Peptides against a protein of PDB entry 1ZZD. Designs and how they scored, part 32

Target 1, 109 residues: chain A of PDB entry 1ZZD
Amino acid sequence: FQVVNPYLLRDLVDLGIWDEGMKQYLITQNGSIQGLPNVPQELKDLYKTVWEISQKTIINMAADRSVYIDQSHSLNLFLRAPTMGKLTSMHFYGWKKGLKTGMYYLRTQ

## One batch from the design tools (peptide)

Design b1_p26_2_s3 (made by RFdiffusion4, then SolubleMPNN; from b1_p26_2, 15 letters changed)
Fold by OpenDDE base, seed 3:
Structure b1_p26_2_s3 (fold): chain B 109 residues (1-109), chain A 26 residues (1-26)
Amino acid sequence: as target 1 above (109 residues)
Amino acid sequence: DELEKLLEELKKKEEELKKELEKEAE
């Protein structure tokens, strides 16, 4: 499982762009938001340079299991994509078409 | 802790979004 940075989660929620598709995207990008077109550059710059709290600390303080995401299948699926642009498009398109299944998987341990 | 409270708030918001997405998918 990959634990999402709680401060990043807060900012994404405040922007109104946090959803199950975003969760899966972050899995494939190892938590990076640099490739997201709908995220303000200021926010990208912030998390580019800001020191992140350890995953261990996040785990210890986590109140919701939904912060934990299974990255096993998502990482393998998108490693074969030729470009970042195609990865992003395929990810969100797949999520939209298979919303119920995708949501189930993201919550699966 | 403050961080724990934040996570709880995020959980509530996430659940609300999930409900809306599920309705859209049906």
Scores: peptide ipSAE 0.017, ipTM 0.256, DockQ to the pose 0.027
Fold by OpenDDE base, seed 5:
Structure b1_p26_2_s3 (fold): chain B 109 residues (1-109), chain A 26 residues (1-26)
Amino acid sequence: as target 1 above (109 residues)
Amino acid sequence: DELEKLLEELKKKEEELKKELEKEAE
């Protein structure tokens, strides 16, 4: 699998801009949304503090298949008292869960 | 085995963020 962070995915879906083109863009941009003109700056600032995924890691995923993990309950809990640090940690946590699911499809080099 | 090194780096970052998350917990 090629993993898309479920929290980022949810945000993009809520914005109504998620589609196949967006998916491919994220894959080629190491999960970064900084270059997207149709994403609010506030959202860019939020995810700017998240560690960028290595392009090499993404390339080594065997299949172009997005994995969505429902983290709605956990997300709701953390949003009770959100801080930038907490939101950053949540983003990475969601990505990590997706990575674990797709780990079987990684290629070594 | 460059990919493995990258994965180890990710794991290290995970642990750092987990600690931050624990501090942010109510």
Scores: peptide ipSAE 0.010, ipTM 0.207, DockQ to the pose 0.108
Fold by OpenDDE base, seed 4:
Structure b1_p26_2_s3 (fold): chain B 109 residues (1-109), chain A 26 residues (1-26)
Amino acid sequence: as target 1 above (109 residues)
Amino acid sequence: DELEKLLEELKKKEEELKKELEKEAE
């Protein structure tokens, strides 16, 4: 499983946008928003400066807000000429459609 | 386009997140 950035998680929860769809999105992005083309650069830079917190605090947050993301059961996605933007769009689309698993394999055809 | 609208909505949420984080960083 992968641990989500605790500060990111906190803020997502506070905004009320944390859900299963968001979890799957973060899985596909390795817990990061850095690869999103529609995210403001200043936000990306902000999270680059996020410091690690104590493991105990992370665990406590995980227990409370499901910080851990299970990547063991992810979808296989086959794309033709994928781009970062296309992948991001597909991830968001999957989120909207209620996909409950992230992308594990990406292959081009 | 539904996908475009979704992306716009997500961007709006990200901007709100940015503002919140900036406030906390002060």
Scores: peptide ipSAE 0.009, ipTM 0.232, DockQ to the pose 0.022
Fold by OpenDDE base, seed 2:
Structure b1_p26_2_s3 (fold): chain B 109 residues (1-109), chain A 26 residues (1-26)
Amino acid sequence: as target 1 above (109 residues)
Amino acid sequence: DELEKLLEELKKKEEELKKELEKEAE
């Protein structure tokens, strides 16, 4: 599955800081760029918000067991016994399923 | 409201796990 947020990838490429090391860093940081000194604060703020929206989307999907049974079970396991791997997977899933909505939401304000 | 609570819980757990990971990496 996709391991990098496509919008984040674009922005990091535009900044000229994208490489394999950055990719691995993001994976280990669960998609967070908050700790990167060479990233503009405005971008950090943007993706902080995007992250929140994406997580909300995942939770909403998981909460609707009638529609998303598998995701619901996955989230339940996470809540009970979270692991970095599970968190990472959830982030990636959120980016895949909810990022577009999140970004759209941000643009509309 | 319930959604927000779950989100905050996730964030807290994420931060705790990150801290643990950092300690283990030392």
Scores: peptide ipSAE 0.007, ipTM 0.209, DockQ to the pose 0.044

Design b1_p26_2_s4 (made by RFdiffusion4, then SolubleMPNN; from b1_p26_2, 13 letters changed)
Fold by OpenDDE base, seed 5:
Structure b1_p26_2_s4 (fold): chain B 109 residues (1-109), chain A 26 residues (1-26)
Amino acid sequence: as target 1 above (109 residues)
Amino acid sequence: SELEELLKKLLEEEEKLLKELEEEAA
């Protein structure tokens, strides 16, 4: 299970560094950008907190149901025809579902 | 835990913002 913040995705696109390589890196790193050399430090600091919150949510969900969700297919669609509109809408949908599920698990634990 | 309670509040705020952005982008 992996959750990526939609604002992060937007910023990566704005930086012009979003591509297949970036996608694979994020998958491998569970959404963390801390190790990326081509991302400004200020963005790393900003999204560190977001990443930590997302990981906490994932941990809670995994502990409760042992649920794993693969978002690789959604990411593949982004790369096929990437536009800000498409990336935003599709990613927001996935993110929102993740947040709702996460909130539920946090309340029950 | 106290930490989880804080996280819940933050996630709730984020969810509201994302919902607004989704509606605008649709």
Scores: peptide ipSAE 0.018, ipTM 0.294, DockQ to the pose 0.197
Fold by OpenDDE base, seed 2:
Structure b1_p26_2_s4 (fold): chain B 109 residues (1-109), chain A 26 residues (1-26)
Amino acid sequence: as target 1 above (109 residues)
Amino acid sequence: SELEELLKKLLEEEEKLLKELEEEAA
């Protein structure tokens, strides 16, 4: 599943463009609205910044955890293919801790 | 660790990008 900023959802609803198609689009685009032609550029700029903040938080959390990863096997597993579970957990925790905003879970139909 | 170093580099890049975006938005 994917988490989306609740304010983004609000804004999309206010624009009258939120629907199942939009939901699926966001899932495939990893939450990015940059490619949507019917979204004002101002909103794109805003949520681009928000997205960067969230990514920064995720990276920071990963870096913090990596301090204690000194075993070659563990490091290799992490670098080769981090599990979706780990990434999801980091994203969830990071989003709440860093941005201190709610989140909406997008699930594939 | 190697991972720590890589992630720190990525974090630095993200911080730079964030500052650029903030400056553009201001």
Scores: peptide ipSAE 0.021, ipTM 0.361, DockQ to the pose 0.038
Fold by OpenDDE base, seed 1:
Structure b1_p26_2_s4 (fold): chain B 109 residues (1-109), chain A 26 residues (1-26)
Amino acid sequence: as target 1 above (109 residues)
Amino acid sequence: SELEELLKKLLEEEEKLLKELEEEAA
């Protein structure tokens, strides 16, 4: 399953636009909010880079696996594949840097 | 491994947070 960026989720909730429809939209858009007219541009800019990094990671994961896997399996993959692990770490680091907030995940190099 | 277990715990906590946010928004 796809896990939404928790900070993005927070911001969408704060905007009052989070609902089942939004959830389904994000699923179809692979987490991108760039096409949403009711989201401030500043938030789009904030999450743009994070989304791009995330998509790169997902693409690489998909290259390794023919099917989408749940987050726990992906995490296991990151630990067993150094290159993927590095990309994952970069993703979370970029997330932290962009949001200027602490990451909940352990970052490895 | 120990690291794997830590990461799994963090993932679980993230999922809980997401669930709480969704429930609050519902």
Scores: peptide ipSAE 0.038, ipTM 0.330, DockQ to the pose 0.026; fails the geometry check
Fold by OpenDDE base, seed 3:
Structure b1_p26_2_s4 (fold): chain B 109 residues (1-109), chain A 26 residues (1-26)
Amino acid sequence: as target 1 above (109 residues)
Amino acid sequence: SELEELLKKLLEEEEKLLKELEEEAA
């Protein structure tokens, strides 16, 4: 699965470009939107941070924790109970601690 | 462990980023 910034998802939804295809694309790109031609450069710059670099490392250590988005234009979350190792659990615990909105975990269908 | 420390650092950076995004979105 792929970890995705919730605010990125929001922005993509607001742009009206969020769909299953976009989801799959993000998975293949480790959450990066830098290669998307239909995304404003402003958003690309915003999300071009340590996050994108870290995602490669994080996703390799992440175990089963999936979030399903019910509608392409909605941010409804359905989170599965994860089966994670110690380090991964620590990461996700810390993530939830400091954020108002949880991290999203996308899976291929 | 080394890996644990790395994860902590990465997590902190991500949290900071998301907080900034929240402030911007507000």
Scores: peptide ipSAE 0.018, ipTM 0.314, DockQ to the pose 0.041

## One batch from the design tools (peptide)

Design b1_p27_1 (made by RFdiffusion4)
Fold by OpenDDE base, seed 3:
Structure b1_p27_1 (fold): chain B 109 residues (1-109), chain A 27 residues (1-27)
Amino acid sequence: as target 1 above (109 residues)
Amino acid sequence: EFYEELEEEEDEWTEEELEELDEFLEE
């Protein structure tokens, strides 16, 4: 798949920070700019990867289903490199969205 | 077209949702 969003590429060029090093960084980060210190936060908020959006969508759908069943459907989330911090944040995010029961299945990409 | 759809979904995210998502994506 295409790692770099063409609109993101345009904006990075306009910022004057696009180069071969930036390209290689984005490839290693699967298109994510969230870790770049020289990118404005507004631009980071605008550009989320398909993977990041997918995680939010999965959680929202699971929360919606939990309203109508006693036990929530199993939540399947794919993480590149899960840590205890990520697991905790993900769990609380799901809880705030209404996931009160069910099993969490974590898979690495 | 695919990227335009992604931008539309991103515009629907609240600041709170973005903060929570960033926390669980943080390395």
Scores: peptide ipSAE 0.020, ipTM 0.319, DockQ to the pose 0.039; fails the geometry check
Fold by OpenDDE base, seed 4:
Structure b1_p27_1 (fold): chain B 109 residues (1-109), chain A 27 residues (1-27)
Amino acid sequence: as target 1 above (109 residues)
Amino acid sequence: EFYEELEEEEDEWTEEELEELDEFLEE
């Protein structure tokens, strides 16, 4: 399991804040740096994990991609705390965006 | 079959209801 993006690791080293404590922090946070006060916001925006990206954005990307792919390609959705309401909303939104074919896979954190 | 049902229901949704769906996705 790759916890830390290799490019993120480089940038953290360049900032001089990479150490064993940082490593352990990232492990517990599944690679997220969003909670770190000593990291520039620009880097936080760049290195958002899949769990931190809007599900709407993910669906939009999938809809755009669906023009070029067949049913063998799947949409992976990531929810930190899925509810039936959210799942229903995602399906409706996906349908509206043209995701009429393909397979959806839900992953939970 | 599920998508067919969604298509029919989605056509009845107002713009306001769609905005509410967006809020659920952003939470």
Scores: peptide ipSAE 0.025, ipTM 0.374, DockQ to the pose 0.048
Fold by OpenDDE base, seed 2:
Structure b1_p27_1 (fold): chain B 109 residues (1-109), chain A 27 residues (1-27)
Amino acid sequence: as target 1 above (109 residues)
Amino acid sequence: EFYEELEEEEDEWTEEELEELDEFLEE
């Protein structure tokens, strides 16, 4: 498992801020750069982790793509602290948005 | 069968309930 996105690594190197300390920081933060003061906001926006993206947004994107994908493409959701109620709500929301498949894979942080 | 049940329950949801759901999902 690679914690740091390879493209993020490239950009951090290009910024000249990549070092062992940065590496350890990112490992501790599960790849998040949101808390780094020396990183441009545009990069923070670009490299949001799956944990930093709204689950609603993920569902919306999945619903939009579902028009062009078959059953082999499944909805994958990432939750920090899933509850049964939240999972049920997400199912309903996904259905409302036109998802043709249920939640196939759930990951927790 | 599960999807059929979801579809039926979805039809019962109002726009207000969907807005509440949106708020819940953003938490």
Scores: peptide ipSAE 0.020, ipTM 0.359, DockQ to the pose 0.046
Fold by OpenDDE base, seed 5:
Structure b1_p27_1 (fold): chain B 109 residues (1-109), chain A 27 residues (1-27)
Amino acid sequence: as target 1 above (109 residues)
Amino acid sequence: EFYEELEEEEDEWTEEELEELDEFLEE
């Protein structure tokens, strides 16, 4: 499977910091560049993985979408370290935002 | 720009929301 975003790869090459070590680092970090000291912050802000997007933002997007959907919809949440407390909190937050129906899919790292 | 907008939304966690989450997680 493809771990590295092709546009990110291009930007890293343009910066002159792409090498085999960088490739192995990204594989180990599941595509995240947030921990790299030699990458500009602007680039870090531009490239986020699914694990770096807040669950609140995902729920907000799903809630906004549900206003325009007549049938049941799917909510996909990505949790790096799911706990019972986090799952319950997200459920109630989603409920408060209007996600009263639909299917909840959890993907964990 | 899309990811920047998402980051801005993440920064909009209110102190009240954080306190509610903390209180809920302590149960």
Scores: peptide ipSAE 0.022, ipTM 0.330, DockQ to the pose 0.104

Design b1_p27_1_s1 (made by RFdiffusion4, then SolubleMPNN; from b1_p27_1, 12 letters changed)
Fold by OpenDDE base, seed 1:
Structure b1_p27_1_s1 (fold): chain B 109 residues (1-109), chain A 27 residues (1-27)
Amino acid sequence: as target 1 above (109 residues)
Amino acid sequence: DFLEKLEKEEEEFTKEELKKLKEELEK
């Protein structure tokens, strides 16, 4: 399984560019957004830094809802753990603060 | 087909859920 980073999913939704075409693009690119012209460079740089984070860690952080891609069967699997909603919100909040810091840092370089 | 329909439904649900979450986090 290839896990789609839930924070990336959030950011793409926030940008209003998430659709079926975007999903298929990410599948072919193994989750990389580096080639997308409509994504701010700051986000591209940020996600380069977190690219090597353990997939297991990402899965645990996104317990409420996660998107998984099965390359072997070309199957998209959506998993949800409703009882973990509050925990997921906490993780997203933490990530948001990290995003702000990271974006600021990148702008100053 | 059925799987495609299911995936579309889940995607739309996810988008709505994330929008709600964003709204809460932006307060």
Scores: peptide ipSAE 0.008, ipTM 0.221, DockQ to the pose 0.030
Fold by OpenDDE base, seed 3:
Structure b1_p27_1_s1 (fold): chain B 109 residues (1-109), chain A 27 residues (1-27)
Amino acid sequence: as target 1 above (109 residues)
Amino acid sequence: DFLEKLEKEEEEFTKEELKKLKEELEK
């Protein structure tokens, strides 16, 4: 599943521009906000780098459907894994893979 | 070192949260 960067989400909410349209935009742009005219340049510069986010934070966000940027089907598939150990490993792997590929705004499993 | 310790702690947390999510999904 794909999850919005929690810090980005916070900032977008604080700006009052978070809505379904914004969510769809992020999906289309693969999480990038660089092309948004209503976002301060300061935030654009800030999110050019990878942030260290705890897995705990990601899990908390995942529990709230409002932070998902795609369908919940991937989460359902994830939870159908045969063992809890495998679920955990896939969760961590997905996060690490996202960071390694330079996904600053989106986190995938 | 530090990250490994953090990941271990978060792994335990993850197990509990995933159980809750799975229970919700099965309803």
Scores: peptide ipSAE 0.007, ipTM 0.247, DockQ to the pose 0.041
Fold by OpenDDE base, seed 5:
Structure b1_p27_1_s1 (fold): chain B 109 residues (1-109), chain A 27 residues (1-27)
Amino acid sequence: as target 1 above (109 residues)
Amino acid sequence: DFLEKLEKEEEEFTKEELKKLKEELEK
């Protein structure tokens, strides 16, 4: 199973672009939205930080509440070398604070 | 909706695996 960032999913749903095609795209792109023309650049910049979060942090968030994409029943975590900068910190803080609310929103839509 | 269905079907299995990994990382 590939873990999908709940905030990314929320944003994609809000944009009205989440569908089976998008699902398959994300699977093949290892969760990256950088190549999507229908996603605002602001969101692309924001979610660059996803790969900079430590493996521990990502797993902790995923274990709590996340939406998953079935991919051959294999857990896939795609990470770059972790870096913690200003943007990463801001994004992480947003995730931490809004995790429960975000997941609730997704489940009720 | 689609996301709700996906969570229901896959959450239980994945959470257990993630929990194990989390425990290892917290050592």
Scores: peptide ipSAE 0.007, ipTM 0.224, DockQ to the pose 0.033
Fold by OpenDDE base, seed 2:
Structure b1_p27_1_s1 (fold): chain B 109 residues (1-109), chain A 27 residues (1-27)
Amino acid sequence: as target 1 above (109 residues)
Amino acid sequence: DFLEKLEKEEEEFTKEELKKLKEELEK
């Protein structure tokens, strides 16, 4: 189970590069777009931060509940101080909503 | 139960790994 960041999804759609292949790629990359050649660097920089937030949230919740995270997907850490407060708040909210569904699946994996 | 034991071991391992990652993210 993995939640795709809704803002990332939007941006990828706007770029015209969203498809099933991209979806699978993101899953294999645990949500990272850093390796995508057709994504502008500015978006990579943006979602590096967003990705960090997402991973932090996942890890915090998972650690608290001893949830197993599938090791089939690499977990990279791109540590950078979040600089987008508003986006962060929105992201946290959205991410938590996604995790409410996902956490159950993570427990059963 | 053997499977239960394995699951418990896996859970403990995961917990430790997550703890490490959590600490890293909190730096």
Scores: peptide ipSAE 0.008, ipTM 0.201, DockQ to the pose 0.027

Design b1_p27_1_s2 (made by RFdiffusion4, then SolubleMPNN; from b1_p27_1, 10 letters changed)
Fold by OpenDDE base, seed 2:
Structure b1_p27_1_s2 (fold): chain B 109 residues (1-109), chain A 27 residues (1-27)
Amino acid sequence: as target 1 above (109 residues)
Amino acid sequence: DFLEKLEKEEEEFTEKELEELKKLLEE
C-alpha cells in the first residue's frame, strides 16, 4: 500500500522528471524527495514539512485511501471508502494552502 | 457530491486551525 502526496506527484510530473524510476524511488523512501539530485531545492524545502505532516495525517485516516500517479501525465487520489471529517478536510486544506498546485483527479469508490 | 462538500468544508478552515493540526501531528 503506497501513499504519496498528490501535489508532490503533480509537481514531479510538471517538472518532467516523473518516470518509473522515480516511482520506485518514492516507494522505497516513503514519499521523501530530499535525497533526489534532480529536484529543485525549493521543492525540497516546500515538501520537507508537508511530507511529514501528510504522512502522519494519512496514517490517521483509513488505510483504504491511496494516492498515486497512474500514467506519466495523470495523478489520481483513490478513496475506497470515502469519509468526510475534520481531519480529512484539514489534510487536503493544508495541501492546498501550502502548494500552488491542484489534484488532477480524485476518484471515490 | 463528495468533492463539493470537501471544498466547502475546506473553506471554513483557518490558518490558525491548520497550525494547530500541525502541532498535534508532531506530538
Scores: peptide ipSAE 0.014, ipTM 0.321, DockQ to the pose 0.049
Fold by OpenDDE base, seed 5:
Structure b1_p27_1_s2 (fold): chain B 109 residues (1-109), chain A 27 residues (1-27)
Amino acid sequence: as target 1 above (109 residues)
Amino acid sequence: DFLEKLEKEEEEFTEKELEELKKLLEE
C-alpha cells in the first residue's frame, strides 16, 4: 500500500492535474512527484522531503515497530526546525487518518 | 510538543476537505 499526504493531494487538485492518470502515476512512483511535468519545482522540493520521510517511516515500521517508537527522539529533533516540524506533522497526520479510515491508501491492482 | 503540532495541523485541514480528498481516491 501507499499512503498519500492529504496536503499533497490538495496541492495536486489545486494545480488541476489530479485525475486517474495522476493517481496511477503516483502508485507506480511510490508517491513521488519528482518526475511530473507541470509541477512547480518549489513544490517538488517541498514534497521531496515529505516523500523521504514517508519512505523512511514505512521502512522503519516494516523492520520493527519498536524501532519506529525508538525514533521518537529523532523526530522530536526534527520538530525543532519549523519547516521540518510542519512536514513531519503533515506526514503523521496523513498516516494517522490513513490508518483510521484506509482512505489514504493507494493500492496497485 | 509533537502532539501539539499535530493538533494544529489537524485544525488547519478540515474534516470536510479531508473527506472530499478521500472520495477522489476512491474513484
Scores: peptide ipSAE 0.013, ipTM 0.260, DockQ to the pose 0.024; fails the geometry check
Fold by OpenDDE base, seed 4:
Structure b1_p27_1_s2 (fold): chain B 109 residues (1-109), chain A 27 residues (1-27)
Amino acid sequence: as target 1 above (109 residues)
Amino acid sequence: DFLEKLEKEEEEFTEKELEELKKLLEE
């Protein structure tokens, strides 16, 4: 399954609809908000094309002492001995860029 | 540096949001 997009999480919190139920819903829906009636259509449209990283991938990255992340728009990131905080920041950046430019990130090493 | 920029972007999220995200990542 996929991890919830951090920016989607923020938007849902801003809407005041984030709770345990919403969390479980998103997990079961692989991060999709398309079926939520209480979410504005503009947000559905925004996140419809957002590429998200699977939780399995994130876990694997966290277990690795060195991570090299490549993205579709020639941005390369190498991080030695990543911490959870650094990984989170990297994902935030990736999703932010993805929302703005359509970028997606892959762990290539 | 680049990593510092990434860390600064986290500051755009509330503590609650960060905690929820971390919980999701740990599951």
Scores: peptide ipSAE 0.024, ipTM 0.345, DockQ to the pose 0.024; fails the geometry check
Fold by OpenDDE base, seed 3:
Structure b1_p27_1_s2 (fold): chain B 109 residues (1-109), chain A 27 residues (1-27)
Amino acid sequence: as target 1 above (109 residues)
Amino acid sequence: DFLEKLEKEEEEFTEKELEELKKLLEE
């Protein structure tokens, strides 16, 4: 299953474009919104499915923060963060918030 | 230590920072 970045989910909802079609699209695109014509470019620039850090590093950080991550999770990170550390922090911050308030999981049939 | 740095940056992260980034992307 895939984990949707809670901030991305919020933004898509705010745009009024979140529906079953969008859900299925994100599943097939591994969380990427880059190919969506109805999404503002600034959001595309903000959100990217990033694999810039190793899965091992992600798992280690998740374990440290008591967050479950498996290899099937998609990673939407904020690209315009000033540092890689900040970028990662934003991701995990959003993840924590999502877990606390209810993380949305995408599952294929 | 990367994890220590990460923890510090997480503490400093705010919604305001996110909004500022969004504004920056509009330029």
Scores: peptide ipSAE 0.014, ipTM 0.285, DockQ to the pose 0.035

